# Peptides against a protein of PDB entry 8YR4: the designs that were tried, part 130

Target 1, 309 residues: chain A of PDB entry 8YR4
Amino acid sequence: PRGSPALQLVVLICLGLMGLERALNVLVPIFYRNIVNLLTEKAPWNSLAWTVTSYVFLKFLQGGGTGSTGFVSNLRTFLWIRVQQFTSRRVELLIFSHLHELSLRWHLGRRTGEVLRIADRGTSSVTGLLSYLVFNVIPTLADIIIGIIYFSMFFNAWFGLIVFLCMSLYLTLTIVVTEWRTKFRRAMNTQENATRARAVDSLLNFETVKYYNAESYEVERYREAIIKYQGLEWKSSASLVLLNQTQNLVIGLGLLAGSLLCAYFVTEQKLQVGDYVLFGTYIIQLYMPLNWFGTYYRMIQTNFIDMEN

## One batch from the design tools (peptide; made by RFdiffusion4, then SolubleMPNN)

Design b2_p20_2_s1 (from b2_p20_2, 14 letters changed)
Fold by OpenDDE base, seed 1:
Structure b2_p20_2_s1 (fold): chain B 309 residues (1-309), chain A 20 residues (1-20)
Amino acid sequence: as target 1 above (309 residues)
Amino acid sequence: MDEFIQEMKKKIEEILKKLL
């Protein structure tokens, strides 16, 4: 942000916290490995208790589970509110200035409330997209690269290859199936708008409909529009279930292949029991942000489609 | 409308390039 050194410092702190989140994503599985190894070796209580306490503290900083953000992520999100507000306001003012630069003929041909609604949706879409790219896409790609490097160096090149193939397949299928689904969503939204327009037209012409006793005809015509909408809604929803199931299959196959390989290396005494637990924990952790990727990519596409309509 | 959305997209890309 040019013009406020305070907000530049907040951005630098947020980038530092993002780096710390990446470090925590590697450290938490390592400390969990160490706990399992210390338990397997029947290590002294003091060493175990220190490692468990350190793990729980790192896990508090990282966060854990579906929807629980860690302390570092919450602190970053809190600091980012001021940057987001500054960015939003700057985009809104630039859009508003540009609307005033447009010809009087352009303004007379459009409802001011519709233009303002498009501007607000556009601002929300852009600020949401930027925040999503910076805080979800870039960090997730970094975690995948770090994961591939980590498994290639500390386990074996085969583990890095399994992770690379599974993540590449997952990303490719997510993009391809999401682009395919966008067609069903556009068709659904177009039919929703047409169904709404038909209901509004029937209600605006209420006196004419009542004069001709055409209420039953208008109700049947509205029923047909709803049935057509529900057929498109079903295709949209079914395509989402298919995406989620395809993603789950790729995760399951990657976890299976890597877990079998890890178990084999543990039986050969090349890896410890803790390494098996590390692999499973780290893979599940890499897939969590990727599951959100499909949801946010939909949100972005929605916001763009809702700006086109 | 499409030209205005494209021009907004282009201005948004310029704003993004100035914000980064």
Scores: peptide ipSAE 0.017, ipTM 0.552, DockQ to the pose 0.012
Fold by OpenDDE base, seed 4:
Structure b2_p20_2_s1 (fold): chain B 309 residues (1-309), chain A 20 residues (1-20)
Amino acid sequence: as target 1 above (309 residues)
Amino acid sequence: MDEFIQEMKKKIEEILKKLL
């Protein structure tokens, strides 16, 4: 943010908090490993209790797996509100200034409400995409890289390779299946708009429909439009289920391969029982942000498709 | 309309690159 040193400092603090979140993502599985090892070794209660308390504290800072943002992420999000408001306002003012630079002929040919709606959707889509890239995509890619390095150095190169192949396949399939799915979504949205337009046209012409006693005919035409919409909605929803199942299969196969390899290395006394638990916990933890990746890539595509119509 | 939306997207992307 050029022109506000206070907002620049907030951005730097947010970047520092993002670095702390990455550190927590590595530390939480390590402390969980240490608990399992201390339990296996029948370690003294004081050492176990301290390690458990430290783990729970780190887990509070990180957050819970499904849908609970951690304390650090919430603090980052709270601080980011001012930066987001500054960015949105700056984009809105630049769009508004550019609208005033346009020719009178351009303004006379358009509905002001439609232009404003496009400007608002454009602003929200771009600011949402930027926030998503900075706070979810880039951090998730960093966690994957950190995970590959960690498993390659502390376990074996084969674990890093399994994580690399699993995550690369997951990302590739997510992109390919999402691009394929975009066709069904675009067709669904076009048919939704056409179905809504028919309902609006029938209701605007209510007097004419009543005069000709054509109510049953308009209801039947609307039913046909709904059935056509539902056929496209089903394809869109089924393609989403297929995406989620494909993602789950890739993670399941990666978890299977890595868990079998980890179990083998534990039987050879090259790894501890806690390292098996670390591997499983860390892979599941990497999966959670990636599952969000599929959701927000869809949201971005929606916002762009909804701007084309 | 699409050209204007694309031009707006490019201009917003350039603005975002200048705001970073």
Scores: peptide ipSAE 0.019, ipTM 0.554, DockQ to the pose 0.012
Fold by OpenDDE base, seed 3:
Structure b2_p20_2_s1 (fold): chain B 309 residues (1-309), chain A 20 residues (1-20)
Amino acid sequence: as target 1 above (309 residues)
Amino acid sequence: MDEFIQEMKKKIEEILKKLL
């Protein structure tokens, strides 16, 4: 942000907190591993109590895995409100200035309320998209890379390869199935708008409908429009269930392959029992942000489709 | 509509690149 050293410092603190969240995502499974190993070894109560207290403290800082419930994430979100408000206001003022630079002929051809609604939707969509890219997409990709490196270095290259293949397949299938479902969402939204327009037109022409005693006919036309909408809504919803099921299958296969390999290395005394628990915990933790990625990529596409209409 | 939205997206992306 050119012009406010205070906002630049807040951005640097938010980047530092984002780095701390990535470190917590690695440390929490490691401390949980250490608890399981100390319990298996029947270690002294003092060492166990210290490790448990440290784990609970790190878990408080990290939060419950929804990406927004941790103390560090909440502090980052709180600090970011001022940066977001400054950015939003600057974008809104630039849009408003640019609207005043446009020709009188452009303004006379459009309703002022429609132009303002487009400006507000444009501003909200872009500021929301940027905040989403910076705080969800980039961190999730970083966590995947950190996870691949961690498993390759501390377990074996085969664990890093399993995570790499599963994450690459998950991302590819998420993109392909989401692009494929976008056609059903577009068709659903177009039919929703047409169904709503018929209801509004029938109600605006209420006197004409009463004059011709055509209420039953208008109700039947509206029923047909609803049935057609529900047929497209079903395809849109079914395609979302298929996406979620495909994602869960990739996760399940990756977790199965890695858990079997980890169990084998524990039986060979190459890994500890805590390493099995670490693998399962860390993999589930990597997948939680990715489930949100599909939901937010959908929100992005919905905002783009709702701006094309 | 689409051209105006694309031009606004480009201007906002340029502003964001200048704000970062």
Scores: peptide ipSAE 0.021, ipTM 0.540, DockQ to the pose 0.012
Fold by OpenDDE base, seed 2:
Structure b2_p20_2_s1 (fold): chain B 309 residues (1-309), chain A 20 residues (1-20)
Amino acid sequence: as target 1 above (309 residues)
Amino acid sequence: MDEFIQEMKKKIEEILKKLL
């Protein structure tokens, strides 16, 4: 943000908090590992109690239990409201200024309410996209890279390779299946608009429909349009279930391969029981942002398709 | 409408490039 040193400082603090979230994502599984190892070794109560208290405090900062956002993420989101409002206002004023630069002939040919609705959707889509890229995409990619490096250095190169292959396959299949699904969604939206247009046309011609006693005919034509819409809606919804199931299978296979390898290295006394628990908890933690990534990538594509129509 | 949406998309991309 050029022109406000206060907003630049808020952006720097938000970037620092994002770095802290990445550190917490590594530290929380490590402290959980250490608790399991201390319990296995029958360690002194004071060491166990300190490690548990530290884990719970780090987990409070991180969040990520059953839909709770962490303290750091909430603080970042709170600080970001001012940056988002500044960005939104700047985009909105640039759109409004540009609308005033357009020719009188352009204004006379358009409904002011439709133009404003397009401007508001445009502004919301831009500010949403920027916030999504900065707070979900970039951090998720960073967490994957950090995870690959961590498993390659502290476990074995084979664990880093399993995570790399699993995450690469997950991202590739998410993109490919989402692009395939976009065809069904476009067809559904086109048929929804056609079904709505038929209902509006029948209601605008209400007097003519009453004059000819054609109510049963118009209801049957509307039923046929709904059945055709529901057939496309079913394909769109079924393709979403298929995407989620494909994602679950990739993570399940990666978790299976890595868990079997980890269990084998624990039986060979090369790893501790806590390392098995760390692997499982860390992979599940990497999966949580990725599941949202697939949902928001779909939301982005939807907003672009809904802005093309 | 398409030209205005494309010009808005370009201005939006320019704003994104100026905000990043």
Scores: peptide ipSAE 0.017, ipTM 0.546, DockQ to the pose 0.012

Design b2_p20_2_s2 (from b2_p20_2, 13 letters changed)
Fold by OpenDDE base, seed 3:
Structure b2_p20_2_s2 (fold): chain B 309 residues (1-309), chain A 20 residues (1-20)
Amino acid sequence: as target 1 above (309 residues)
Amino acid sequence: WDEFIKEMLEFIEKVLQELL
């Protein structure tokens, strides 16, 4: 932000903390490997106790990895509150200015409460998207690239290839299945709005419904609308389970292929027992933020579909 | 809204470029 050197310094510190989180995401599995190797070699208690204490300290700083509430992530989130407030206020003022530039005909056709709801949804969607891109998408892509480089350099090119193919297939299937799911969600939201409109119209015409004794007829029409909604909701929810299962299968196949290859190289004395544990720990650590990716991409799509209406 | 989203993405990109 050109107007506040203090906020620029806070952004630079947050970027430095994001770099530290990337380093911790590599170091924590390495220290865990070293503990397993020291236990296998029956190393002296003093060396083991120092390595375990260092691992627990690094794990406290990291937390659960990307998207977790570790100490470094909490410190970054705390420092980012001022930047988020500045960005949110700028977005809100731009939306408000744009709403005032719109034609009188656009405002006369809409209730002020609908316009305000659109502005609030717009501000929340943009601020949510920005925070998600900066703190989840970009860091996860960076961790995947760092993982491919690390496994290619310190293990074998075959491990880098397995991680590359697994993550490329995971991302591609996540995008394709999520785009396919968007159609079911749009149909569900349209039917939800139609079901709510029928309920509101029936309640606004309560006196007319009572006068004609049409209560049973309105309840049956509402039941039919709910059944039609639930049929679309089931398709939306089932498509989510299918996405999660497809993601689980891709990670499971990558974990199987890499774990078998690690076990083989440990039997050939090319890798240590700790390297097998490192691979499994690192792949599971990459999976956790990617599972959140499907949830946030849905939240983004919800906000977009709610803005198209 | 697609134009508004494009303008907001361009604004986010400008804000990111001004923050970096």
Scores: peptide ipSAE 0.015, ipTM 0.552, DockQ to the pose 0.014
Fold by OpenDDE base, seed 2:
Structure b2_p20_2_s2 (fold): chain B 309 residues (1-309), chain A 20 residues (1-20)
Amino acid sequence: as target 1 above (309 residues)
Amino acid sequence: WDEFIKEMLEFIEKVLQELL
């Protein structure tokens, strides 16, 4: 942020906390591995208790599981509120300045309330997209790269290859299926707008509809428009289920291949039982941000399609 | 769409350059 050294320091602290989150994402599975190995070896209680306590503390810092945000992520989110407010205000002022530079003909052709609603949606969409890219996309890509490097160096190179192929296929299929779904969403939104326009026109012409006793005819035309909309809505919703199922299959196949290979190396005494647990825990941990990635990438595309209309 | 994403990326990059 040009002109505020305090906000620049907050951004640097947030970047440092993001680096700490990446370190925790590697350390938490390692400590969990160590607990499983110590339990298998029947290690003394004092060593086990320290390792469990350290794991629980690291897990508190990381968070994880459906609905628990970690302490580091919460602290980052708290510090980022001031940066987000500065960014939103700057974007809002740029949009407002640009609206004042637009021609009188453009302002006379639009209702002031519609222009303000476009500006508010634009500001929220840009700030939301930027925050999403910086805090979810970039960190998830970094965790994938760190994972590939970790499994290639500390496991057999075959594990790094499985993670690379699984994540590359997951990302590629997510993009391709999401682009394919965008066609169904555009068609759905166009038919929703047409259905709403028919309802508004029928209600604005209410006196004429009553004069001709045409209420049954207008209701039937509205029913036909709803049926056409629901046919497109079903295609959009079914395509989402197909995306989620395709993602689940790719992760399931990667988890199957890696788990079988890990189990084989454990039977040959090349890996420990804890290494099997590490692999499964780390793959599930990579999957959670990626599942959110598909949902938010969809939300971003929805907001852009809603801005094009 | 690619132009709009590019223009939004350039706008985000301009906003980032004003924010950095």
Scores: peptide ipSAE 0.018, ipTM 0.496, DockQ to the pose 0.013; fails the geometry check
Fold by OpenDDE base, seed 5:
Structure b2_p20_2_s2 (fold): chain B 309 residues (1-309), chain A 20 residues (1-20)
Amino acid sequence: as target 1 above (309 residues)
Amino acid sequence: WDEFIKEMLEFIEKVLQELL
């Protein structure tokens, strides 16, 4: 933020902490590998105890990976609150100024409370999307690239290829299936708005409905509209389960292929037992932020569909 | 989608230029 050198320094510190999180994501599995190898070799207690203590300390700093409750992530989140507030206020003021530049005809055709609700939704959507891109998407892509490089250099080119193919297929299927789901979500939102409009019209005409004793008829029409909505909601929710299951299958197949290959190389004495544990641990660490990726990509699409309407 | 990604990229670039 050009107007606040203090906030620029906070952004630089947050970027430095994000770099430290990337280093911790590699170091934690390495220390865990070393513990397993030292246990296998029956190493002296002093060396083992030091490595375990160092691992637990690094794990406290890391937490569960990207978006976890780790000390570094919590410190980053705390420092970022002021930057998020500045960005939110700036977007809110830009939307508000743009609303004042819009024609009187546009304002006369809309209720002021609806315009304010669109502005608040727009602000929250934009700030949420930006925070998600900066703190989840970019770091996850960096961790994937670092993982491919690490496995290609220290294990074998085959492990780097498995991670590359698994993550590329996961991202591609996530995009394609989410685009396919957008059709069901738009249909659901349109039917939700139509069901809500019917309920509002029935309640606004309450005196007329009572005069004609049409209460049972209006309730049955509302029930039919709810059943139609729930049929579309089921398609949307079932398509989400299908997305999550497809993602789980891709990661499961990548984990199976890589774990079998690790186990084979351990039997051939080309890799140590700790290297098998490292591979499994690192793939699971990559999966956690990617599972959130599908949820947030959906949240992004929702927020944009809600802005188009 | 390409227009949306482009508008989003331009918006992200504008917000990044305002954040930097």
Scores: peptide ipSAE 0.015, ipTM 0.489, DockQ to the pose 0.014
Fold by OpenDDE base, seed 4:
Structure b2_p20_2_s2 (fold): chain B 309 residues (1-309), chain A 20 residues (1-20)
Amino acid sequence: as target 1 above (309 residues)
Amino acid sequence: WDEFIKEMLEFIEKVLQELL
C-alpha cells in the first residue's frame, strides 16, 4: 500500500501472524504427540499437566487450523480490515476513473446501472479472490510443503511421498472435477434466467392473461420451465456430491496408506505411538482448508459466470 | 461482455501489481 507507512506496518504484522500460524500448525500436532507418549510412558502428573495445558493454549491460538476462528487468525482478520478497506476503495476509484475515460459511444450503448453492477461484482470478486489466495490458498500450499519436509526429515521419505501424492492428486482432481462441473452450472444459470424471464413476462402481461383466461396455460408453461431447471439443478448438486466424495476417497486412501505405514514403523520400534497420532492429526488438519478450496473455487466461478450473463 | 471482463481482469492484475 503506497502512501501510508501505518498500513505497510499492518501488512508486515499480518505476514508475521501468518508465519506464526504456520509454526502453530506444526507445533500443535507435536504437543499432541508428546501427550500421547507421556500417557503411554505413565509419566508424572506434573509433566503431563504442563504439556496438556501448553497444548490447549497452542490450540486456542491456532483454532481448527487454516480458515478457523483461532485467536491468531481472528487478530489477523481484525488488523486486515483497514488494509482491505484501503484496497477496495482504491480498486473502486480506479474502476470509476477508467469508466470515465471510456468513450461516450460506450456509455450510450449500455445501461449505467448494469455497468455499475458489473463493476461492483468485479471489485467484490477480485477482493474476495485476493483475500482467499493470501489467507487460504498460499498458507495451505505452505503447510503442505512444510508437512512434506517435516515428514521426510523426521519420519521417512516414504511419508513425505505419501503426503505429496495424496495432496497433488487431491488438488488435481479438485480442479478437473470443478471444471467439469462448470458446464452443469452454466446450463443451470441459463435455464434459471430463462425461467425467471418467463415468469416476469407472464406477470407483466397479467391483464392480457386474465382477459384470455390463459392462467392455466401460463402456469403449465412455468411448471415445464421449473422441471427443466430442476433437472439441471440435480446435475449440478449431484456433481458437487461426486466432487466431495472423490475428495473424501483421496484423503481416505492417503490416510489409510500413511496410517498403515506409521503403525508398521511403530511396531518395528522406529516410531512412537504419539508419532502415529501426529501423522493422522496433521493429515486431517491439511484436509480442512483444502475442503474450503473446492467451495471457494466454486464461488469464484459462480461470480464469473454471473458476470458473463 | 467477455472482452470487457478480460479488460477488467487485466486492469485488476495491473492494480494488484501496483498494490503489492
Scores: peptide ipSAE 0.016, ipTM 0.525, DockQ to the pose 0.012

Design b2_p20_2_s3 (from b2_p20_2, 14 letters changed)
Fold by OpenDDE base, seed 2:
Structure b2_p20_2_s3 (fold): chain B 309 residues (1-309), chain A 20 residues (1-20)
Amino acid sequence: as target 1 above (309 residues)
Amino acid sequence: MDEFIEEWKKLIEEGLEKLL
């Protein structure tokens, strides 16, 4: 943000907090591993109590697992409110300035309330997309890369390969199935608008419908439009269930392959019991932001489709 | 960040020009 050194400092602090969240995402599974190893080795109570206290403190900073956002994420979100408000106001003023530069013929052809609604949707979509890219997409990709590097260095190259193949297949299938689903969503939205337009037209022509006693005919035409809408809604909803099931299968197969390989290396005394627990907890932790990624990629596509209309 | 805001500004301007 040019012109406010205070907002530039807040952005730098938010980037530092994002780096801290990435470090917590690695440290929390490591401390949980260490607890399991200390319990297996029957270690002294003082070492165990310190490691458990440190784990719980790191888990409070990180959040996650219980639907609660972590302290670091909440602090980042709180600091970001001022940056978001500055960005929203700047986009809104740019749109408003551009609207005043448009021809009188354009202003006479449009209703002021429709223009303002387009401006508000545009501002919300852009600010939402920017915040989403910075705080969800980029961090999720960074966590995947950090996970691949971590498993390749501390376990074996085979674990890094399993995570790489699982995450690459997950992202590819998420994109492909989401693009396929977008066709059903567009068809559903078009039929929803057509069904709503028929209901509005029948209600605007209420006197004519009463004059001809055509109420039963208009109700049957509206029923046919609803049945056609529900047939497209079912396809849209069923395609979402198929996406979620496909994602669950990819993660389940990756977790199965990596858990079997980890169990084998524990039986060969190459890994400890804590390493098996670390692998399972870290993969589940990587899955949570990826499940949100599929939801938000759909939100991005929806906002782009809603800006094309 | 200012470059990203300027790229998004261009995308908004192009999106507004396609809506116009």
Scores: peptide ipSAE 0.008, ipTM 0.432, DockQ to the pose 0.011
Fold by OpenDDE base, seed 4:
Structure b2_p20_2_s3 (fold): chain B 309 residues (1-309), chain A 20 residues (1-20)
Amino acid sequence: as target 1 above (309 residues)
Amino acid sequence: MDEFIEEWKKLIEEGLEKLL
C-alpha cells in the first residue's frame, strides 16, 4: 500500500504470520509423530507430558479441524482489517472517479442504482478474491510444495511423488469440474433472474391481473418458471456433490497409496510408527485448505456470473 | 456491459499493480 508506512508494516507482519502458519503446519504433525514414538517406546511421563503440552499449544496456534482458524490466523485476519478497508476504499474511489469520467450519454442510458450495485458487487468480489488468493490459495500451494519436499527428503522420493500426483490431480480435477459446473450455475442464475422478473412483473401489473381475474394463470406461469429453475438448481447442486465426491476419491486414493507404502516401510523398520501417523495427519491437513479452495473458487465464479447478468 | 467489465478489470489490475 503506497502512502501509509503503518499499513506497509501491518502487511509485513501479516506476511510474517503467514510464514509462521506454514511452519506450524509442518511442526504440528512432527510433534504428533514424536508423541506416538514416545508412547511406543514407553518413554518417561515428564517427556511425554512436555511433548503433548507443546503439541496442544502448537495446535492452538495453528487451529484445529473444519472451520476453526488458529490464533495466528485470527491475529492475521484482525490486523488485515485495516489493510482491507484501505484497499476497498481505494478501489471504490477509483470506480467512483471513473464513473464521473464517463459520458453524459452513458449516465442517461443507465439506472444509477444498477450502476452503483454493479460497482459495490465488483469491489466486494475483487477485494474478496484478493484476500482469498493471498491468504488461502498461495499459502495452500506453499504447504503442498513444502509437503512434497518434506516427504521426498525425510521419507522417500516415492512419498513426495504420491503427494505431488495426488495434489496435482486434485487441483486439475477441481478446476476442470468447476469450469464444467459453471455452465449449470450460469443457466440456474439466468433462470432465477427470469423467474424473479416474472414475479415482479405480475406484482407490478397487479391491477391488470385483478381486472382480468388472471391470478390463477399468473400463479401457474410462476409455478412453471420455478419447476424450470429447480431442474437447473438440481443440476448445479448435483454437480457440486460430484465435485466433492471426486475430490474425496482423489484424496482417499492418495491416502491409501501413501498409507500402504508407509506401512510397508514401517514393517521394514525404515520408518517408525509415528511416521505413519505423521503421513496420515499431514495429508488430511493438506486436504482441508484444498476443500476450501473448491468452495471459494466457486464463490469467485458466482460473483463474476452475477456481474454479467 | 462487457466493455464496462473489461475497463473495470483493467482499473482493478492497474489498481492492484499500484497497491503492490
Scores: peptide ipSAE 0.009, ipTM 0.494, DockQ to the pose 0.012
Fold by OpenDDE base, seed 3:
Structure b2_p20_2_s3 (fold): chain B 309 residues (1-309), chain A 20 residues (1-20)
Amino acid sequence: as target 1 above (309 residues)
Amino acid sequence: MDEFIEEWKKLIEEGLEKLL
């Protein structure tokens, strides 16, 4: 934001808080490992109580793993409201200026209310997309890279390879299945609009329908349109269940392979019991933001499809 | 609509480059 040093400072603080969230995502599993090891070793109460208190404090700062419920993420989101409002207003004013630069012929060919609705949907969609890319996509990719590095350095190269293969397969399958699903969603939305248009046309022509006693015929045509819509809705919903199931299978296989390897290294006394708990908790923590990624990527594609129509 | 979405994507990319 070139116009206010105060907003630049807020952006820098938000980037610093984003870095702190990445550090907390590594530290919370480490402190949980240390608690398990101290319990296994029957360590003195004072050391255990300090480590538990520190873990609970770090967990309060991090939150529940949804990326939005932690103290640090809430503070970042709160500070970002001012930046988002400044950005939204600047984009809205640029679009409004550009609309005034367009030819009179363009304005006469379109209803002013439709143009304004497209502009408002546009601005909201982009400001939402940008905030999503900056606060969810980039941080999730950073957490994956940090996770691969962490497991490669502190456990063994085989753990880093398992995480790399599972995350690469998860991302690739998420993209491919989501692109495949987009075809069913477009067809569903087109049929929904056609079904709504038929209902509106029948109700606007109510006098004509009554004059011809055609109510039963219009109800049957509407039923056929609903059945066709529900057939496409089922394909769209079933493809979502298939995506979620495919994601869960990749996670389950990665967790199985890594947990078996970790258990073997614990039996060989190369790792501690706490390291097994760290692996399981850290992997589950990496996958929580990725499940949201598939949901928001769908919201993005929906907003683009709803702008094409 | 596609032209408007592409012009709008360009305006957003230019807006993003001016925001960073």
Scores: peptide ipSAE 0.008, ipTM 0.474, DockQ to the pose 0.012
Fold by OpenDDE base, seed 1:
Structure b2_p20_2_s3 (fold): chain B 309 residues (1-309), chain A 20 residues (1-20)
Amino acid sequence: as target 1 above (309 residues)
Amino acid sequence: MDEFIEEWKKLIEEGLEKLL
């Protein structure tokens, strides 16, 4: 943000907190490994208790579970509210200024309430997209790279290769299947608008429909439009289930391959039992942000399609 | 990957240019 040194400092703090989140993403599995190794070795209670307490503290900072944000992520999100509000207001003012530069003929041809709705949707889309890129996409790519490096250095090059192939396949399939499904979503939205337009037109012409006793005919035409919409909605929803199932299959195969390899290296006494647990926990942790990627890419595509219409 | 980032950048720029 140019012009506010306080908001620049908040952005730098948020970037520092993002770096801390990446460090926590590596440290939490390592401390969990150490607990499993200390339990396997029947280590003294004091060492175990300290390692468990440190793990729980790191896990509190990181967060964990379905939709639970950690302390660091919550603090980052809280600090970012001011930056987001500044960015939103700046985009809104730029759009509003540009709307005033447009010709009188453009303003006379459009409903002011429709223009304002497009401006508000556009602002929310751009600010949401920017926040998503900065806080989800870039960090997830960084975590994948850190994971590949970590497994290549501390386990074996084969683990780094499995993670690389699995993540590359996951990302590629996510993009390709999401682009492929976008056509079903566009067709669904177009048919929704056509179905709504038909209902509005029938209701605006209510007197004419009553004069000709055409109510049954208009209801049947509306039923046909709904059936056509539901057929497109089903294709859109089914394509989403297919995406989720494809993602789950790639995760399952990557987890299977790496877990079997890790188990083999533990039987060969090249790795410890804690390393098996570290691998499983770290892989699951890498996939959690990626599952959100499919949801947010949908949200972005919705907002873009809702701006085109 | 760079093409996807460029296409996304282009979509963001086109979205910004359609907004502007």
Scores: peptide ipSAE 0.008, ipTM 0.401, DockQ to the pose 0.013; fails the geometry check

